Peptides against a protein of PDB entry 4AID. Designs and how they scored, part 141

Target 1, 242 residues: chain A of PDB entry 4AID
Amino acid sequence: FDIKRKTIEWGGKTLVLETGRIARQADGAVLATMGETVVLATAVFAKSQKPGQDFFPLTVNYQEKTFAAGKIPGGFFKREGRPSEKETLVSRLIDRPIRPLFVKGFKNEVQVVVTVLQHDLENDPDILGMVAASAALCLSGAPFMGPIGAARVGWVDGAYVLNPTLDEMKESKMDLVVAGTADAVMMVESEIQELSEEIVLGGVNFAHQQMQAVIDAIIDLAEHAAKEPFAFEPEDTDAIKA

## One batch from the design tools (peptide; made by RFdiffusion4, then SolubleMPNN)

Design b2_p22_5_s2 (from b2_p22_5, 11 letters changed)
Fold by OpenDDE base, seed 4:
Structure b2_p22_5_s2 (fold): chain B 242 residues (1-242), chain A 22 residues (1-22)
Amino acid sequence: as target 1 above (242 residues)
Amino acid sequence: SALEERRRRVRETLERLREMNK
């Protein structure tokens, strides 16, 4: 196997992005690890548009597998076939920042699947899943204008904390999830407890700054492992609306 | 090299994509 790996230190933790070992049938596939939390992101896209397709058919599925569920809080009662509330929320968190980054007029079916393979009970797989999904899309050859980075920011003891552990989050006055490109913030989701707007805005800026290392890591991985870009030319009618 | 050419293509794709977003 031609395994490519990028490793960075990120928020005092080792982030590993790996491709080429598993899910090689996908257009893009990335195994991402932080601590002992492990996720697999796969990206698959159709090579043609369906006749009469009028919208962009992007599907994002975040899944916490039952074999990982022994370490995932609340995993015991998932009936096979219905996403949990968490899986639904995280699927949306991944979808929101990536959807606007596809080339306008691209209406081929795209499926992103993020699977939690392992959970360490410290590092939440949601942020890792966002990063992995971004990386998988960048490797796929799909007309995706990524990468995105993502970060969670806490506020603990009067300071910003990048990707707080689940235990640190109990002491945090902020749960701020940010996703963005190198140039722009694409998504903010926040739960805050009695914090000033200034602190929250500072948290967004902190997140965007800290995710640059992840964006750079995805770019470096893509430079070594990305498929050839899919030849896509927007129809003239879609270019005029851009 | 084949690697440099691949890097170039990725960069050109990213640049083209950035230009399309302007």
Scores: peptide ipSAE 0.023, ipTM 0.614, DockQ to the pose 0.561
Fold by OpenDDE base, seed 5:
Structure b2_p22_5_s2 (fold): chain B 242 residues (1-242), chain A 22 residues (1-22)
Amino acid sequence: as target 1 above (242 residues)
Amino acid sequence: SALEERRRRVRETLERLREMNK
């Protein structure tokens, strides 16, 4: 087993990105850990396009497994079935910043699955899941123009807090989730309690600054563990318009 | 400055996102 691991300090917590141990059948697979929260992200993509495929078939599935439910707030032994509201929302949070980063014209099926394996009741698996999904895609060889980073920003006692704990979030006037590349913010989701636009914009900037360490960590992991890029030549759409 | 340019890009992104969510 060729196990590659990247460890960084991020917002006063240790982030670990690991590949090569689990889910080897996937094109990319990353085990991500922050505190005692653990997620597995897998990326799988089809090596051919389906005949008549007219849209990009990306599916993102975030799931909280029943075996982790004893450590997940409100986690009951869910029967295998319909995703919860949380799982649906987090799946969309991961999808939104990832979808536009695929090479234009790529219409092969892509499946990203993020599975929460453990929850520590402090570190939310959504941010960790976004990071892990980004890393898994970067390792996969898919024509994905990532990585993305992600961060949650709180506003506690008049200061920005990176990835606030669930307890800190009770006192936070802001729940700001940001995802982006090294160059751009790709997604913002926010719940805000009576804060100025200046504070919110500052929070987005803070998030984008703080996620660079994660982006760099994913790049470093990919340099050592990525598969060869999938040979994809986009159809010259400019040649069809001429 | 690089910081001002970054703040500008963040603002423009937020404006676009607000327009997409209307």
Scores: peptide ipSAE 0.013, ipTM 0.450, DockQ to the pose 0.031
Fold by OpenDDE base, seed 2:
Structure b2_p22_5_s2 (fold): chain B 242 residues (1-242), chain A 22 residues (1-22)
Amino acid sequence: as target 1 above (242 residues)
Amino acid sequence: SALEERRRRVRETLERLREMNK
């Protein structure tokens, strides 16, 4: 097994990104760990476009496995094969920042699957899932203009907290999820309690600053483990408007 | 500074996102 691993300290926690041990049949696969929360992200893309495909067919599925359900709040209903409300929400949180980063004109089917393998009840797998999905796409060879980073920011005792624990979040006046590239914020989702716009803007800046270490870690992993880029030339759509 | 430019980009992105969510 050609296992590549990147480990960083991130917000006072160890983030591990690993590839090459599991799901090697995917175009990209990353096992990501923060604390004792563990997620597997896989990226698979079709090597051809379907005839008559008119939209970009990206599917993002976040799922929490039944074997982890004994540790995951609300895990009892997973037997019916329908996504929970949480799984649907997190799938959208992952989809939103990655969808616009695919090369324009790429209409091959792309499937991103994020599977929660373990939950420590401290570190939410949503942020870890966003990071893992970004890493898996960067390793896949798909025409994805990532990486993205992601971060959750809390406001606890008058300070920003990077990726607060579930217990710290109970005391937080802010639940701010940010995703972005090295150069740009791509997505913000926020729930705030009586905070000034200045504090919220500061939180977005803090998130974008803190996620750079993750972006750099994904780049370093990709330099050692990425597949060759898929040969895709966008059709010059500008030539049809001339 | 690089920090000021980053803060500017963040603000511009938040403004755009707020407009898209209206």
Scores: peptide ipSAE 0.016, ipTM 0.460, DockQ to the pose 0.033
Fold by OpenDDE base, seed 3:
Structure b2_p22_5_s2 (fold): chain B 242 residues (1-242), chain A 22 residues (1-22)
Amino acid sequence: as target 1 above (242 residues)
Amino acid sequence: SALEERRRRVRETLERLREMNK
């Protein structure tokens, strides 16, 4: 197997991005690990547009499989077939920053699947899932203008904490999830307890700075492992409105 | 090398992509 791996230290934790071992049938596939939390992201895209397709058909599915759910607090008895509230929310968190980064006019079906394979009960798989999805898309050859990075920022004992553990989050006055490119913040989701706007804005900036290492890691992985870019020529649909 | 050329093409693609989103 041609296995390519990138490892970085990120917020005092080891982040590993690996490709080439699993899901080789996907356009892109990344196994991402932080601590003992492990996710598999796969990206698949259609090589043609469906007749009459008028919107960009991106589907993002975050899944916590039952074998991983036995290690997830509250993960008891997911009824087969319906996403949990958490799975729905995390799927949206991944979708939001990646959707606008596809080339305008690309309307081929894209499916991103993020599967939690292991949960360590310390590192939430949502941020890891965002990173893995970004990496999988960058490897796929799809006309995706990523990578995105992602980070969670806490506020613990009067300081910013990058990707707080689930236990640290209990003491955090902020749950700030940020996603962005190297150049721009694309998404902010925040739950805040009695913090100033200055601290929150500082948290966004902190997140964006800290995610650069992840963006660089994805780029390095893509430089070594990405498929050839899909030849997509946007139809000049602006010419028909004249 | 073939690897350097691939890296160049990936970077150029990413740069063009960044310019199109400005």
Scores: peptide ipSAE 0.023, ipTM 0.613, DockQ to the pose 0.542; fails the geometry check

Design b2_p22_5_s3 (from b2_p22_5, 10 letters changed)
Fold by OpenDDE base, seed 1:
Structure b2_p22_5_s3 (fold): chain B 242 residues (1-242), chain A 22 residues (1-22)
Amino acid sequence: as target 1 above (242 residues)
Amino acid sequence: MELEEHKRRVRETLKKLKEMNK
């Protein structure tokens, strides 16, 4: 096993990104840990386009497995067969920032699966899942112009809090999820209780600054563990629909 | 306010903040 690991301190917590142990059949696979919350992200992409494929077929699936359900709020009621509201939301949170970062004209099927393996009741798996999905795509060789970072920002006692705990979030006037590249913000999702636009914009800036350490950690992992880039040349026909 | 317009304003503000911190 050629196991590569990157560890950083992030928001007063240890973030670990690991590859090479699990899901070796995937194009990219990352085990991500923060506190005692653990997620597995896998990226798989088709090596050819389907005949008559007109759109980019990206599927993102976030799931919380039944063996973690005893530690996941609301996990006790997961009857097999329908994604929870949380699973649907987090799948969209991961999809939104990554979808526009694929090379234009790439229409091969891509599947990203994020699985919660453990939950500590402190660190939400959603941010960790976004980070892990980004890392798995960067390792895969897919024509993905990442990495993305992600962060949650709270507003507690008149200050920004990076990735507040589930208990700190009860006192937070803001639930701000941001994803972006080194250069740009790609996605913002926010629930806000009577805060000024200035505080919210400051929170987006804070998130974007704090996620740089995660972006750098994904780059460092990719330098040591990424597959060779998939040879993809877009057909000239997609250049004409400007 | 459409989510796209909010995202545009956020990107424009971040660009300005990055230019001010240089």
Scores: peptide ipSAE 0.017, ipTM 0.488, DockQ to the pose 0.024
Fold by OpenDDE base, seed 2:
Structure b2_p22_5_s3 (fold): chain B 242 residues (1-242), chain A 22 residues (1-22)
Amino acid sequence: as target 1 above (242 residues)
Amino acid sequence: MELEEHKRRVRETLKKLKEMNK
């Protein structure tokens, strides 16, 4: 097995990105670990467009498997075949920042699947899932203008906390999820308790700064393990409006 | 990138995102 691994220290925790062990049939596959939380992201894309395809057919599916459900709060009621409210929300959190980064005119089917394999009850798999999905897309050869990074920011004891634990989040006055590229913020989702706009904007800035180490780690992994870019030339749609 | 330029871009992006979510 040609296993490539990147390990970084991130917010006082070890982040591991691994490829080449699992799901080798996918275009891209990344096993991501933070603490004892483990996710598998897979990216698959069609090598041709369907006849008459008029929109970009991206599907993002975040799922927490039943074997991990004994360690996941609320996991006891996962009926096979319907996403929970959490799975639906996290699927959207992953979709939102990645969708605009595909090359304009690319209308081949893309499927991103993020599977929670283990949960430590401290590290939420949503941020890890966003990072893993970004890495899997960068490895796939799809015309994706990533990577994205992601971060959660808390406000605990008058300070920003990167990726607070579930217990630290109980004392946090902010739940701020940010995703972005090296150059731009792409998505913000926030729940805030009586904080100034200055603190919130500072949190977005803090998140974007802290995610650069993750972006760099994905780039380093891709330099060693990415597939050749899929040969895609966008039809010059600007030439039809002249 | 200077810290002040980064803060400016973040503020501009946050405004755009708040407008798109309305």
Scores: peptide ipSAE 0.021, ipTM 0.507, DockQ to the pose 0.033
Fold by OpenDDE base, seed 3:
Structure b2_p22_5_s3 (fold): chain B 242 residues (1-242), chain A 22 residues (1-22)
Amino acid sequence: as target 1 above (242 residues)
Amino acid sequence: MELEEHKRRVRETLKKLKEMNK
């Protein structure tokens, strides 16, 4: 097995990004670990566009499987077949920052699947899922202009906390999820309790600074394990409007 | 990139995001 691994210390936790062990049939596959929370992200893309495809067919599916459910808060008996509210929300959370980073005119089907394999009850799989999805896309050879990083920021005892635990989040006056590239913030999602706009802005800045280490880790992994870029030439559809 | 320029870009991004979520 040609296993490539990147390990970083991130917010006082070990982040591990691994490829080459599992899901080798995918275009990209990353096993990501933070604490004892483990996710598998897979990226698959079609090598041709469907006839008459007019929009970019990206599907993102975040799943918390029943084998992990014994370690997922509220995970008692998800009926097979419908995403939970959490799974739907996290799927959108992952979709939002990645969708605009595909090359304009690329309309091949892309499927990103993030599967929670283990939950430690401390580290939320959503941030880890965003990071893993970004890494899997960067490894895939798809025309994805990533990576994205992601971070959650809390406000605990008058300070910013990077990726607070589920217990620290109970004391947090802020749940701020940020995703971005090295150069730009792409997405902000925030729940805030009585904090100034200055503190929130500082939190977005803090998140974007702290995610650079993750972006660099994904780049380093991709330099060692990415597939060759898919040869995509955008059809010059602007020539038909003349 | 000066810290002030980064803070400016983040403010501009937050302003745009607040306008998109209205």
Scores: peptide ipSAE 0.023, ipTM 0.530, DockQ to the pose 0.031
Fold by OpenDDE base, seed 4:
Structure b2_p22_5_s3 (fold): chain B 242 residues (1-242), chain A 22 residues (1-22)
Amino acid sequence: as target 1 above (242 residues)
Amino acid sequence: MELEEHKRRVRETLKKLKEMNK
């Protein structure tokens, strides 16, 4: 087993990205840990396009499994097969920043699955899931122009807080989720209580700065563990619309 | 403010900040 691991200090917490231990049948697989919250991201892509495929068939599925749900608030009533409201929202949070980063004309089926394996009740698995999904795609060999980073920003006692705990979030006047590449912000979601536009824009900048360490960690992991890039040439008709 | 207009302003601000930090 060739296990590759990257560890960084991130917002006063240890972030660990690991590959090679689990889900080796996937094109990419990353076990991500922050505190005692643990997620597994897997990326799988078809090696051919389906006949008549006219759109990019990306599916993102974030799921909180029942063995983690003994600690997850609201986990008690998942009928096997219907995502919770949280799972639906987080699946969209992961989908939104990654979807635009696939090479135009790539219409092979792509499936990203993020599974919460453990929850510490301090570190929300959504940000960790975004990071893990980005890393899994970068390892997969899919024509993905990542990595993305992600960060949550709070505003507590007149300061920005990177990835606030669930308890710190109760005192926060801002819940700001940002995802982006090294060069661009791709997605912003925000819930804000009576804050100036200046503080919010500063929060997006803070998030984008703080996620660079995560982007660099994903790149370093990919340099050591990525599969060979999938040979994909876009059809000439899709290159003209780029 | 629509989410797309907010994203546009954020991108413009980040571009300006990146230019100021050079």
Scores: peptide ipSAE 0.022, ipTM 0.504, DockQ to the pose 0.024

Design b2_p22_5_s4 (from b2_p22_5, 11 letters changed)
Fold by OpenDDE base, seed 2:
Structure b2_p22_5_s4 (fold): chain B 242 residues (1-242), chain A 22 residues (1-22)
Amino acid sequence: as target 1 above (242 residues)
Amino acid sequence: TELEKKKARVRETLERLAEMNK
């Protein structure tokens, strides 16, 4: 196996991004670990567009598997075949920032699957899943203008906390999820309690600054392990509007 | 399709992971 690994310290935790061990049949596959929380992101894309395809067919599926359910809060309620509310929400959180980063005119089917393999009950797999999905897309050769980074920001004891634990989140006055590129914020999702707009905006900026280390780690992994870029020439759709 | 074959092989990998964690 040609296993490539990137390890960084991020918010006082070790983040590991690994490729080449599992799901090698995908276009991109990344095993991401933070603490004892482990996710597998896989990206696959079609090499051709379907006849008559008029929209970009991106599907993102976040799933917490039942074999991890003994370590996943709420794992008892998973009916086989329907996503939980959490799985639906996290799938959207991953979809929102990545969808606009595909090359305009690319209408080949893309599927991103994020599977929670292990949960430590401290580190939420949603942020890790966003990071892993970004990394898997960057490795895939798909015409994706990533990477994205992601971060959760808490407000605990009058300070910003990067990726607070589930226990720290109980004391947090803010649940702020941010995703972005090196240059831009792409998505913000926030739940806040009695905080000023200034603190919230400061949290967005803090998140965007802190995710740069993750973006750089994905780039470094991609430089060593990415597949050849898929040759995609967008049809010159600007020539039809002149 | 090639994509369907890739999706199937990804599913098989996830099934094997589920068996190893039982």
Scores: peptide ipSAE 0.148, ipTM 0.723, DockQ to the pose 0.021
Fold by OpenDDE base, seed 5:
Structure b2_p22_5_s4 (fold): chain B 242 residues (1-242), chain A 22 residues (1-22)
Amino acid sequence: as target 1 above (242 residues)
Amino acid sequence: TELEKKKARVRETLERLAEMNK
């Protein structure tokens, strides 16, 4: 197997991005690990557009599989065949920053699947899933203008905390999830308890700064393991407005 | 809704951040 791996220290935890071991049938596949939480992201895209396709058909599916459910809070209630509320929310959380980064006019089907393989009860798979999905897309050859990074920021004992543990989050006055590129914040989701706008803005800036190491790690992995870019020329949609 | 107000504040924050990162 041609296995490529990038390892960084991130927020006092080891982040590992690995490709080439599993899911080789995908256009991109990344095994991401933070602490003992493990996710597999796969990206697959159609090599042609469907006749009459008028919108960009991106599907993002985040799944916490039943084999990991014994380690996932609330995982015991997963009925086979329907996404949980968490899975639905995280799927949207991953979709939102990714969707606008595809080349305009690209209307081939894209499927991103993030599967939680292991949960350590400290590191939430959502952030890791966002990172892994970004990495898988960057490896795929799809016309994706990523990478994105992602970070969760807490406010614990009067300080910002990068990717707080599930236990630290109980004491946190902020649950701030940020996703962005090197240059821009693409998405913010926040649950905030009695914090100033200044602290929240500072948290977004903190997240954006801290995710650069992840973006750089994805770029480094892609430089060594990305597929050839899919040849896509957007139809000149500006010619229709003339 | 309170959710719409939160989303509006988040959008305004994102717009301000996008202006600061230009």
Scores: peptide ipSAE 0.015, ipTM 0.478, DockQ to the pose 0.022
Fold by OpenDDE base, seed 4:
Structure b2_p22_5_s4 (fold): chain B 242 residues (1-242), chain A 22 residues (1-22)
Amino acid sequence: as target 1 above (242 residues)
Amino acid sequence: TELEKKKARVRETLERLAEMNK
């Protein structure tokens, strides 16, 4: 099997992006690891548009599987096949920054699935899931104008902390999640306790700076492992409105 | 569809991974 791996040091932790070992039947598949937290992102897309498709049919599903649940905080066995509140929120966190990066006029069905395989109780799989989803899309050949990076920023003892652990987050006055491209911030979500706008804006800038190493790592992985780009020509009617 | 077949194979892979981690 042609297994390709990129490893970087990121926020004092080793980030590993791997492709080619599992889920090879997907258009893109990335196994991402940070600490002992492990996620699998898979991207699949239709090779044709459905007749009468009027909107871009992107579906993003983040899932915390039961086999990881013994290590996932708050993983209540909801017997109901409905996503948890966390799964719903993280699915949206992944969807929001990637949706606008698809080529205009592309209306083929796309499905991104992020599955938590392991949790270390320190590294939250949400950020790792965002990174893995970005990487899987870049490998897929879909007309996706990524990569995106993502970062969580905390504020602990008067300093920014990149991807704080779950324990560090208890002492953090900020939970700031940022996603973006190399050039632009695409999404910000924040929970803030008594911090100035200056500190928050500085946190966004810090996140965007720190995610560049991840973006570069995804690009490097894609240069070696990406599928050929899907030949997509937008219909002239959608190109004129750009 | 091709997409449905891909989705099914991805699900099967995830199910196998779930069984291996039990």
Scores: peptide ipSAE 0.182, ipTM 0.745, DockQ to the pose 0.021
Fold by OpenDDE base, seed 3:
Structure b2_p22_5_s4 (fold): chain B 242 residues (1-242), chain A 22 residues (1-22)
Amino acid sequence: as target 1 above (242 residues)
Amino acid sequence: TELEKKKARVRETLERLAEMNK
């Protein structure tokens, strides 16, 4: 198997992005690890548009499978079928920053699946899932104008903390999730306790700065493992405005 | 479709991973 791996130190933790071991049937597949939290992101896309497809049919599905549930907080054996509130939320967190980065006019079906394989009870799989999904899309050959990075920022003891542990988050006055490209912030979600706008804006900037290492790691992985870009020519939609 | 086949193979991979982690 041609296994490619990128390892970086990120926020005092080892981030590993791996491809080529599992899910090779996908267009892109990335096994991402931070601490002992492990996620598998898979990206698959259709090679043609369905007749009469009016919208971009992107589906993102984040899943905390029951086999990982022994280490997932609140991971009672949830009955097969309905996503949890967390799974629904994280699926949206992944969807939001990636959706606008597809080439305009691309209406082929895309499915991103992020599966939590292991949870360490310290590192939240949501950020790792965002990173893994970005990497899987970049490897897929889909017309995706990524990568995105993602980061969580806490505010603990009067300082920004990159990707705080679940225990550090209990002491944090900020839960700030940021996703972006190298050049732009694409998404911000925040829960804030009595912090100034200056601290929050500083947190967004801190997140965007800190995610550059992840973006660079995804680019490096893609340079070594990406599939050939799917030949997609957007239909000249300028002809419909005439 | 080829996409449906890919989705099915991805699902099968995830099911196998689920069995290995039991």
Scores: peptide ipSAE 0.145, ipTM 0.717, DockQ to the pose 0.022

